# Peptides against a protein of PDB entry 4PN1: the designs that were tried, part 70

Target 1, 261 residues: chain A of PDB entry 4PN1
Amino acid sequence: KIEMNFLNKPIVPDTTKVISNFLTHYLITEPVEHVEIEAKLGTLIDLETQNRFEFPVMNETILNPEFNLRTRFESDMTASEHKYLNEFLNQAFRDSQKPGRLPFAYKHTKQVDLFYETEDNSRDKIRVSKNQSDNQVLACVKKRRVADLFLYCPNDAFDIRISISDELPVSMPSGNQQPSLTRLKDRVGYVHQEIKIDLTKTTQNDPVYDTTERHELEVEFGNIADLRDRAQKAKDGMEAPLFRRVQLFMDNVRILRREHS

## One batch from the design tools (peptide; made by RFdiffusion4, then SolubleMPNN)

Design b1_p15_3_s1 (from b1_p15_3, 5 letters changed)
Fold by OpenDDE base, seed 3:
Structure b1_p15_3_s1 (fold): chain B 261 residues (1-261), chain A 15 residues (1-15)
Amino acid sequence: as target 1 above (261 residues)
Amino acid sequence: SPYILTVEEADKLYL
């Protein structure tokens, strides 16, 4: 008989525990009311070299937010990388439709994001998202990033930023207000086991600068209520449900960040 | 720049 270890019990990866604690803080300890939790694929850039950050580690590593590493995170990739991931996810969708699997769902959305200044001239802008086809309002929110957790992934194509945001629903701006910024978004959102995977191409027109295009991939917790429940249970001494959910989330992220053209 | 495509859209475009 072979056992998996000297306790003959599963063990939770340290990364899972660290991320779980991070999430628990903003779900339970200092709860964000309208919380959004997402991971973005991108690159940690060393501000001194303008190249990808180099750290003396050999695997996936959560960076300590207490240290200023003089980095920026670029949540972008090349068009070819983005296309490859789109094809990869489409194939994953097809495979998930086979008998015995849990299927993906997906939705293609083309939207316009209009940004408005607030009446109090706060730094946070109101974002109105409209469907490009019929101009129907999809959302009207005031979004604020609360916290970030960065993962340096030296063996993979991308590094990861996990972000906690407060996405407050707000009333529509008055019809007399003009947007300060407009962005076009072409998005395909995939859902598997209530985890969302979004591929987004963003186009921004600037009257002074050239049109900029960004390619983003995001992984988001699709059921915040369930996640908050799991986090509460973890605080109460039952950590397994939270660990399982975070592990699922991170495994999806790990699959995606390893793929490249 | 490549377009983001659903499975159906990709099939129509490339098959």
Scores: peptide ipSAE 0.299, ipTM 0.823, DockQ to the pose 0.013; fails the geometry check
Fold by OpenDDE base, seed 4:
Structure b1_p15_3_s1 (fold): chain B 261 residues (1-261), chain A 15 residues (1-15)
Amino acid sequence: as target 1 above (261 residues)
Amino acid sequence: SPYILTVEEADKLYL
């Protein structure tokens, strides 16, 4: 007979605990009303060298947000890397259709995001998302970045930014208002166990700059109500459900960040 | 840049 450890009980990795506490803060302690929680794959760039940040650690490390490391996060990857991840996720989808597995679902969406300035000229813009095929409005929100948690991943192709955002539904801008920015999004969204994985190619036309294209992969908690419930239970002393959900989320992120062409 | 494809869409391109 084999036991898990000398207590014969599950133990929570410190990473899971730290992330869980981070999420609990913005779910329960200082709750964000329309919270979005996502992890983006990208690269921590050292502002001094303009190369990938080098931290003296040998594994996945949550960076302390209280320290200014003079970094920026590039939530982008090469077209080749993005293509590889697309193929990888497609294969994962296929494999999940086999008997005994929980299946993926997927959806391909092409939308245009129109960004509008607010009446008060606030930093946050209103984003109107429309379906490219029929111009139907999909969403109109004001998104505010609330907090970030960065994971430096020296052994993987990508670093991770976990972001807490507030996506406030707002009324449509005035009909005579022109968008300050327009982005075309080509997205394939995958869902597995209520974890959303989105591959997004964003095209932005700028009159001054050449057309730019970004390639993003994001992982999002698809059931915020459940997550909030788990976080509340954690605050009440029962942490296991939250830890399990965060562990699932992070394992998916870990799988993805290891993949490269 | 490569076109983002679902499984179904990818299959259609190569058939």
Scores: peptide ipSAE 0.296, ipTM 0.821, DockQ to the pose 0.013
Fold by OpenDDE base, seed 1:
Structure b1_p15_3_s1 (fold): chain B 261 residues (1-261), chain A 15 residues (1-15)
Amino acid sequence: as target 1 above (261 residues)
Amino acid sequence: SPYILTVEEADKLYL
């Protein structure tokens, strides 16, 4: 008989525990009401060198936020990398349609995001999202970034930023108010086991600067209520359900960050 | 070339 270890019990990777604790804090301990939890693929850039950050570790590691590493996170990739990931996810979708698999779902969305200054001149802007085809309002929110957790991934194509955000629904800006910024988003969203994977091409036009295009991939927890329930159970001493969900999330992230053209 | 594509959209371009 084969056993998994000398206790014959599952063991949880330290990364899973750390992330689980991070999520539990903002789900349960200091709960964010309209929480969004996402991981973005990108690059940790050393502010001094302007190159990818170098840290004396040999594998995936969560950076300690208590240390100022003088880095910034670029949530962008090349068009080639983005195209490759799109093809990769499309193939994954096809494979998931086979008997015995849990299938992907997907949706192609083209929207325009309009950003408005708040009346109180707060740091947070109001974002109005509209469908490009019929100009219907999809959302009107004030998004606040609550916390970030950075993963340095020296062996992979991308580093990871896990972000906790508060997306507060707000009333539409007055009809006389002009947007300070407009962005076009072309997005294909995939869903598998309530984990959302979004490929987004963002185009921003500036009258002074050239048109800028960003290529982003994000992985999001699609069922916050379930995640919050799991986090509560973890606080109550039953950690396994939360660990399993975080492990699933991170495995999807790990698959994606290893892929490159 | 456009690369933000669903499976069906990709099939139209590449098949």
Scores: peptide ipSAE 0.259, ipTM 0.803, DockQ to the pose 0.013; fails the geometry check
Fold by OpenDDE base, seed 5:
Structure b1_p15_3_s1 (fold): chain B 261 residues (1-261), chain A 15 residues (1-15)
Amino acid sequence: as target 1 above (261 residues)
Amino acid sequence: SPYILTVEEADKLYL
């Protein structure tokens, strides 16, 4: 007879606990009303060396935000890496259609994001999103970045940024306002078990700098109401449902950051 | 830069 440990009970990885606590804070303790929670693949850059950040750890490690590590996060990858991940996710989609599996869904969207300054000149710009094909307004929001949690992943091609944002629906800017910035987004979004995986190619035009292109992969919680319910239960002493959902989320992130051509 | 493609879009181009 084999037991899983000397207590013969499941044990939760520390990473799961730390992330769960982070999410609980912004879901329950200091609740963000229109919360968006996403993880982006990218690279932690050391501002001193301009190379990938190096830290004396050997595995996935959550960085303490209380310490200034003099880093920036680049949410980008090469076109080749992005293409490979697109092919990988397409294959995962195909495999999920087989009997006995839970299927993926996907959607291809092309939109333009127009950014406008607010009347109070705050850093929180208004974003108007329109469909490129028919110019229909998809959303008008004021997005505020609330908090970030960074994971240094020395064994993988990418590091991770988990972000908490507040996306407040707002009225359209006045017709006399000009956008300060325009971004084109070409996106394929996949959904599996209410977790969203988005591949996005972003094109940005700058009057001073030439057009820049970015290739991003993000993973997002697709059911915030359920997540908030799980977080509340965790605050009330029942942590298992939250831990299970965070574990699922992180496993998807881990699969993606480990995958390479 | 590669174009982002769904399964069906990729099939149309390459299959």
Scores: peptide ipSAE 0.273, ipTM 0.811, DockQ to the pose 0.013; fails the geometry check

Design b1_p15_3_s2 (from b1_p15_3, 6 letters changed)
Fold by OpenDDE base, seed 3:
Structure b1_p15_3_s2 (fold): chain B 261 residues (1-261), chain A 15 residues (1-15)
Amino acid sequence: as target 1 above (261 residues)
Amino acid sequence: DPRILTVEEAEKLYL
């Protein structure tokens, strides 16, 4: 007979515990009302070298936010990397439609984001998102990033930023108000087990600079109510449901960050 | 179009 360890019980990775505690704080302890929780693929850049950050670790590592490592996070990738990930996810989608699998859902959205200044001239702008085809309003929100958690991934193509945001629904700006910024977004969204994976190409026209294009991949918790329930159970002493959900989320992130053209 | 594009259609248009 073979056992997995001397207790013959599964062990939760430390990364899962740390992330679970981070999420629990903003779900339960100091709850964000309209919380959005997402992970973005990108690169931790060392401000001193302007190259990818180097840290004396050999595997996936959550960086302690109490330390200023003089880094910035670049939530971008090359067009070729983005294309590769799109092809990869397309294949994953197709494979998931086979008997015996849980299928992906898929949605393609082309939208324009209009940013408006608030009347009080607050730092946070109002974002109105409209469908490009019929100009229908998709969302009107004021988004504030509350907290970030960075994962340095020395063995993979990308590092990870997990972000907690407050996405407050707000009323539409007055009809006479002009947007301060306009962005076009072409988004391909994949959903599997209520975890959203989005590939987004963003185009921004700048009157001073050339048109800029950004390629992003994000992974988001698609059921916040369920996640909050799991976090509450964890605070009440039942951690397993939260750990399982965070593990699922992180495994999806790990799959994606390892893929590279 | 209001319809959801197929994965293959989207790949051609998106990238």
Scores: peptide ipSAE 0.015, ipTM 0.451, DockQ to the pose 0.013
Fold by OpenDDE base, seed 5:
Structure b1_p15_3_s2 (fold): chain B 261 residues (1-261), chain A 15 residues (1-15)
Amino acid sequence: as target 1 above (261 residues)
Amino acid sequence: DPRILTVEEAEKLYL
């Protein structure tokens, strides 16, 4: 007979606790009403060296936001890496359709995002998302970045930014307004156990600069209401449901950030 | 091809 440890009980990793607390803050303590919670794969770049950040740690580490490490986060990857992840997720999708598994859902969307300035010159632009095929409005929101949590992952292909955003639904801009920025998005979305994984290729045209292309992978909590309920329970002393959900989320993130060609 | 492939497209490539 084998036991897990000398208590024979599961133990919660610190990473799970820290992230859970972070989420609880913006779900419950200072609640963001239209909260979006996502993790992006990317690279922490040292502003001094312009190389990937190096920190004296040997494994996944949540960076303390109170310290300015003079870094920037680039939520981008190479086309090759993006392609690899796409193939990886396609295979994962197929495998999940087998008997005895929980299936992925899949959706491919091509959309255009139109950004409009607000009358008050707020930093928060209005984003209108339209389906490229029929020009149907998918969303019209004012998105505000609320908080970020960065994970330095020295052993993996990518570092992680977990972001809390407020996506406030707003009315469509007036017909006489011109967008300040237009982005084309080619997105494939995978959903497994209400966790969304999106691969997005973004194309941006600039009249002065050449067309730029970005490749992003995002992992998002697909059921905010459930997550909020779990967070509330955690505040009330029952942490296990939240921990389990965060662990699931992070395991998916960990799988993805380790995959590279 | 760095283009994002649909599941259907991917399946055709590996069948």
Scores: peptide ipSAE 0.012, ipTM 0.392, DockQ to the pose 0.014
Fold by OpenDDE base, seed 2:
Structure b1_p15_3_s2 (fold): chain B 261 residues (1-261), chain A 15 residues (1-15)
Amino acid sequence: as target 1 above (261 residues)
Amino acid sequence: DPRILTVEEAEKLYL
């Protein structure tokens, strides 16, 4: 007979606990009403060197937000990296369709995001998302970034930013108002066990600068209601369901951030 | 630009 450890009980890694606590705070303690929770792949850049941040750690490390490490996070990647991840996820999709597996769902969307200034000149812009094919309105929201948690991943292709955002539904801007910014988004979405994985190519036209293109990969909790329920249970002393869900989320993130061409 | 699989192409993979 083999036991897991000297207590013969499952153990929860600190990473899982820290992230779970982070999520619980914004789900339950100071709840964000229209919460979006996502992880983006990217690079922590050292503002002093303008290179990838180098921290004296040898593995995945959650950075303490109480310390200003003079970093910025770049959620962009190269077209080649993005293509590789697309091919990787396509293969994962195919493999998941086999008997005995839980299948991915897949969706390809093309939308245009129109950004409008608010009447109160608030920092947050109104985003109107429209389908590129028929120009139908998909959403009209005011998105506020609430909190970030950064994971430095020295052994992997990418670092991670986990973000809490509030996406408040708002009324459409007045018909006479012009957008201050437009972005085209070409997104392929993969969903597995209610975890959403999106590859997004964003094109932005700037009157001053040439057209810029960004390539992003994000992993999102697809069932916030369930996650909130799990977080509430955690606050009530039953942490296991939340830990399991966070572990699943992070394992998917870990798979993706390790992939490179 | 990266090669993005279309929905139609994806459908062919699992149909």
Scores: peptide ipSAE 0.008, ipTM 0.450, DockQ to the pose 0.014; fails the geometry check
Fold by OpenDDE base, seed 4:
Formats: C-alpha cells, sequence, structure tokens
Structure b1_p15_3_s2 (fold): chain B 261 residues (1-261), chain A 15 residues (1-15)
C-alpha cells in the first residue's frame, strides 16, 4: 500500500492557492457583480526588447502584479498555431464522445461585434454582439477589465493572462449612434465540465491600417455561480472545492499552452 | 446564444 505523501492528504500547489485567492477576492471580498473570468493564451512581451519576456525562472510562474515589469501581453498567436489548437481541440472533442468519457459540447458562432462610445465618453465601450447569419442580438454589454494575473510559462508556447472582467448588461445604443469599431468574430467554442474553451479569429477593418486578423484562445469558467459558491466556502474555511475547480481550470490551460505546431 | 450543436452538427462545422 502506498500513500500520496507523509500526511496521506491531498496537497494544493502554491499556484492553485494564489489563483484561488485572486479569484476569491473578486468573487467574494470585493465582488464583481457580472464577473467574467478567463485565461487567454498569448505572449508576455518585454517593452524594452520587444521580445518575449525573459524571467529568471524555470517553470510556470505567477508574476507579482505589484511590480511593473514593463511588459505587455499580446493575446494573439499565429494562424498556424491557432489552426493547430483547433485541430487539437477537435480531436479532444471526438475522443470525449467515447464511452466512459465526459463529452465536450461544441458551438460555432460567427458574430459581429459593434463597439459604441458611451454618452459620458467613458473608457468602457458598449459592445453589441450580433449573429452574422440573421443579425440577431446576442449580447449588449459594457465590459470593464477589473484585474489581471499573468503567468510566465517558459517551457510552453504561450504565457497566460487570467483576467477578471465586469460584463455589465446595458441597453442597446440609440439607433442614431454609429459604432466606433466593428469586429468580425469566427468563434468555435468547446465546453467540458463547464470550462469553456474558445478559439476566436477576429477580423478588424481599420480605416488607417489594413485589415488585421487576430487569433485568440481563451479558457473561461462557465459556471460563475458555482465558482462563487466554492469561493464563499473557501472564505468560510472549506477551501478544497475551490482548489479542485481552479486546479481543473489550470490543468486545462496547461494542456493548451503546451500545444503548438 | 446559439444552441449547443449535436455531435453530427459539430463535425460539419469544425474550422
Amino acid sequence: as target 1 above (261 residues)
Amino acid sequence: DPRILTVEEAEKLYL
């Protein structure tokens, strides 16, 4: 007979604790009402070198937000990388349909996002999302970025940004208002155990710049109510449910960030 | 939001 450790009890990685605490803050302590929590794959870029940030660590590392590392996060990848991830997720989807597995759900959405300025010219724009096929409104929200947590991942193809956002549902802009920006989004979404994985190709026409295309992969907590419940339990002294959920989320992220063409 | 696709539908709509 073997035991998992000398206490024979599960141990939680420090990364899980840090992320869990981060989430708990914005779920419970200073709760964001319409919270969206997602991780994006991308690259931490050193503003001085314009290359990928190099930090003297050998593994996944949560960067301390209290330090200005003079970095930016580019939530983009090459078309080739994006295609590979799409193929990878397609295979994962197929494999999950087999007996004994929990199946992925799949959704393909082509939408147009229309961005509108607010009446008060606030920094946050109103985003109206419409289905490209029938022009039906999918959402109308004002999204505010609340906080970010960055993970430097030297051994993987991508670094990670975990973001807390407030997606406030708002009324549609007036009919006479013109969008300041429009984006076409081709999104394939995979859901497994209420974790959402989205591959998004975004096309944007700029009057000054040529059409730009972005390729993003995001992983999102699909059940915020459950996550909030787990976070509340954690605040009440029962941390295990939250830790397990965060571990699941992070393991999915870790799988994805390792995959590249 | 668009409905979740069946497996068969998903296979047809893979990017």
Scores: peptide ipSAE 0.018, ipTM 0.508, DockQ to the pose 0.014

Design b1_p15_3_s3 (from b1_p15_3, 7 letters changed)
Fold by OpenDDE base, seed 3:
Structure b1_p15_3_s3 (fold): chain B 261 residues (1-261), chain A 15 residues (1-15)
Amino acid sequence: as target 1 above (261 residues)
Amino acid sequence: DERILTVEEAEKLYL
């Protein structure tokens, strides 16, 4: 007979604990009311070298936010990498439709995002998202970035930024207001076990610069209420449900960041 | 420029 370890019990990776604590803070301790929690694939860039950040670690590592490492995060990838991930997710979708599996849900959205200045001239803009085909309003929100947690992943194609945002639903801007910025988004969303995986191609027309195109992949917690409940249980001493959910989330992220063309 | 393929489009390519 063989056992997993000398306790013969599963263990929780330290990364899971750190992320769980991070989420618990913004779900329970200092709760964000309209919280969005997502991980974006990208690259940590060293501001001095303008190359990928190098740190003396050999595996997935959460960076301590108390230290300014003089880095920026680029939530972008090449068109080829994005296409590869799209094909990969399409195949995963197909495979999940087979008997004995939990199926992906799929949604394709082509939208235009209109950004409006607020009356108080606050830094946060109002974003109105509309369907490109019929101009139906999909959302109207004021989004504020609350916190970030960065994972340096030296062995994988991408680094990770986990972001906490506050997405406040707001009323539509007055009909007399003109948008300060418009963006076109082609988004393919995959949902598996209430974890959302979005591939997004964003096109922005800059009056000064040429049209810019961005390719992003993000993983989001699709059931915030459930996550908040799990976080509350964790605060009350039962951590396992939260750890399991965070582990699921991170495993999906890990699968994706390891894939490259 | 590469665009995102729909599932339906991908199925046609891979069948």
Scores: peptide ipSAE 0.039, ipTM 0.693, DockQ to the pose 0.014
Fold by OpenDDE base, seed 4:
Structure b1_p15_3_s3 (fold): chain B 261 residues (1-261), chain A 15 residues (1-15)
Amino acid sequence: as target 1 above (261 residues)
Amino acid sequence: DERILTVEEAEKLYL
């Protein structure tokens, strides 16, 4: 007979606990009503060197937000890296269709995001997302970044930013209002066990600068209600369901950040 | 930059 450990019970990695607590705070303690929780692959840049941040650790490490590390996070990757991840996820999709597996769902969307200034000139902009094919409105939200948690991943191609955002549904801007910014998004979305994985190519036309492209990969909790329920249970003393869900999420993130060309 | 491939497009590339 083989046991898991000397207690013969599952053990929760510290990373899982830290992230779970982070999520619980914004799900339950100070709840964000229209919360979006996502992890983006990218690079922590040391503002002093303008290179990838170097931290004296040998594995995945959650950075303490109490410290100003003089970093920025670039949620971008090269086209080749993005292509590789696309191919990887396509293969994962195919493999998941096999008997005995839980299948991915897949969706390809091309949308335009129009950003509008608020009348009060607040920092938060209204984003109207439309389908490029038929110009139908997909969403109209005011997104506020609430909190970030950064993971330095020295062994992988990418670092991770976990973000808590508030996506408040709002009314459409007035017809006379012009967008301050327009972005085209080509997005392929993969959903597995209610975890959303999106590869997005964003094209932005700048009136002053040349067209810029960004390549992003994000992993999002697709069932916030369930996650909130799990977080509530955790607050009530039953942490296991939340830990399991966070572990699943992080394992998916870990898989993705290891895959690079 | 290369556009993102759909699953269907990817399958066609291997056919």
Scores: peptide ipSAE 0.023, ipTM 0.538, DockQ to the pose 0.014
Fold by OpenDDE base, seed 5:
Structure b1_p15_3_s3 (fold): chain B 261 residues (1-261), chain A 15 residues (1-15)
Amino acid sequence: as target 1 above (261 residues)
Amino acid sequence: DERILTVEEAEKLYL
């Protein structure tokens, strides 16, 4: 017989614990009401060099938010990288449809996001999302970024930002109000075991600047209620369900951030 | 299309 270690018991990776604690804080301790939890693939940029951040570590490392590392996170990738990931996920989707597997769900959405200023001149804008084909309103929210956790991944194609956001549903802006910003989004979404993986191509027109295109990949917890339940159990002393869910999430993220052409 | 696509439909879609 082979045992996994000298205790013959599973060991929880430290990364899983740290992330689990981070999530638990914003799910349970200081709960965000309409929480969105996502990981975005991107690049940590050193503000001094304008190159990818270099840190004296050799593997995946959660950066301590208490330290000012003079970095910015660019949640973008090249069109080529985005295309590669799309093809990769398409193949993963196809493979998951085979007998004996848990299938992906697939959705393709083209939408327009309209951003409106608030009457109180708050920093947060109202976002109205509409289906591009029939102009049906998909959502009207005020999104606030609550917290970020950055993972430096020196061995992978991408670094990771895990973000906690509050998506507050709000009423539609008045019919006389014009949007301050519009974005077109072409999104292909994959869902596996209630983890959402979205590839999004965003086009933004600026009257002064050239049209900009952004390519993003995000991984999101699709079942917040379940995650919150797991987090509560963790607070109550049963951590395993939360750890397992976070591990699943992070494994999916790890798969994706390693992929490159 | 916001509906869940069939396998056949999904295989035809790329960004």
Scores: peptide ipSAE 0.031, ipTM 0.680, DockQ to the pose 0.014
Fold by OpenDDE base, seed 2:
Structure b1_p15_3_s3 (fold): chain B 261 residues (1-261), chain A 15 residues (1-15)
Amino acid sequence: as target 1 above (261 residues)
Amino acid sequence: DERILTVEEAEKLYL
């Protein structure tokens, strides 16, 4: 017989533990009520060089948020990279429809996001999302970024930002209020085992600058209730279910960030 | 065309 190790027990990667603890904090310890948990592919930019951040590590590394590394995260990629990932995910979707596999779900959405100022001039804007086709309101929320965890991935095409957000449903702005900003989103969404993978092309018109287009890929936990339950169990001493879910999430992220033409 | 392709569109291209 071959054993996994000298204890013959599965070992949880340290990355999984760190991320699990991070999630547990905002799910259980200081719970965010309307929590959104997502990972975005992008690039950690060194503010000193304006190039991709270089750190003396050789593999995926969670950056310690206690240290100011003078970085910014750019959640963007080239159109060609985005197109490649689209084709990659399309193929993954097709392959998953084969017998013996768990199938992807697929959804294509085109929406417009209208941003409104709050009455108190809060930094958090109200976002009204509407379908472009029929102008139906999809959501009206006030989104607050709560926390970020950055993964530097020197061997991969992209670095990762894991974000905790509070997406609070709010009432619609008054009919007389004009949006301060409008964004068009063309989103292709893939769901596998309740992990959501979204490719989004965002177009934003700026009165000062030319129309800007962003290409984003995000991976989101699609079942927050389940994740919260797992986190609660972890807090109570049974960590395995949470670790397994986080491992799945991160493996999907790892696949995507490694993929390039 | 830099837009995101739908699965339906992709299927037409690849199948």
Scores: peptide ipSAE 0.020, ipTM 0.549, DockQ to the pose 0.014

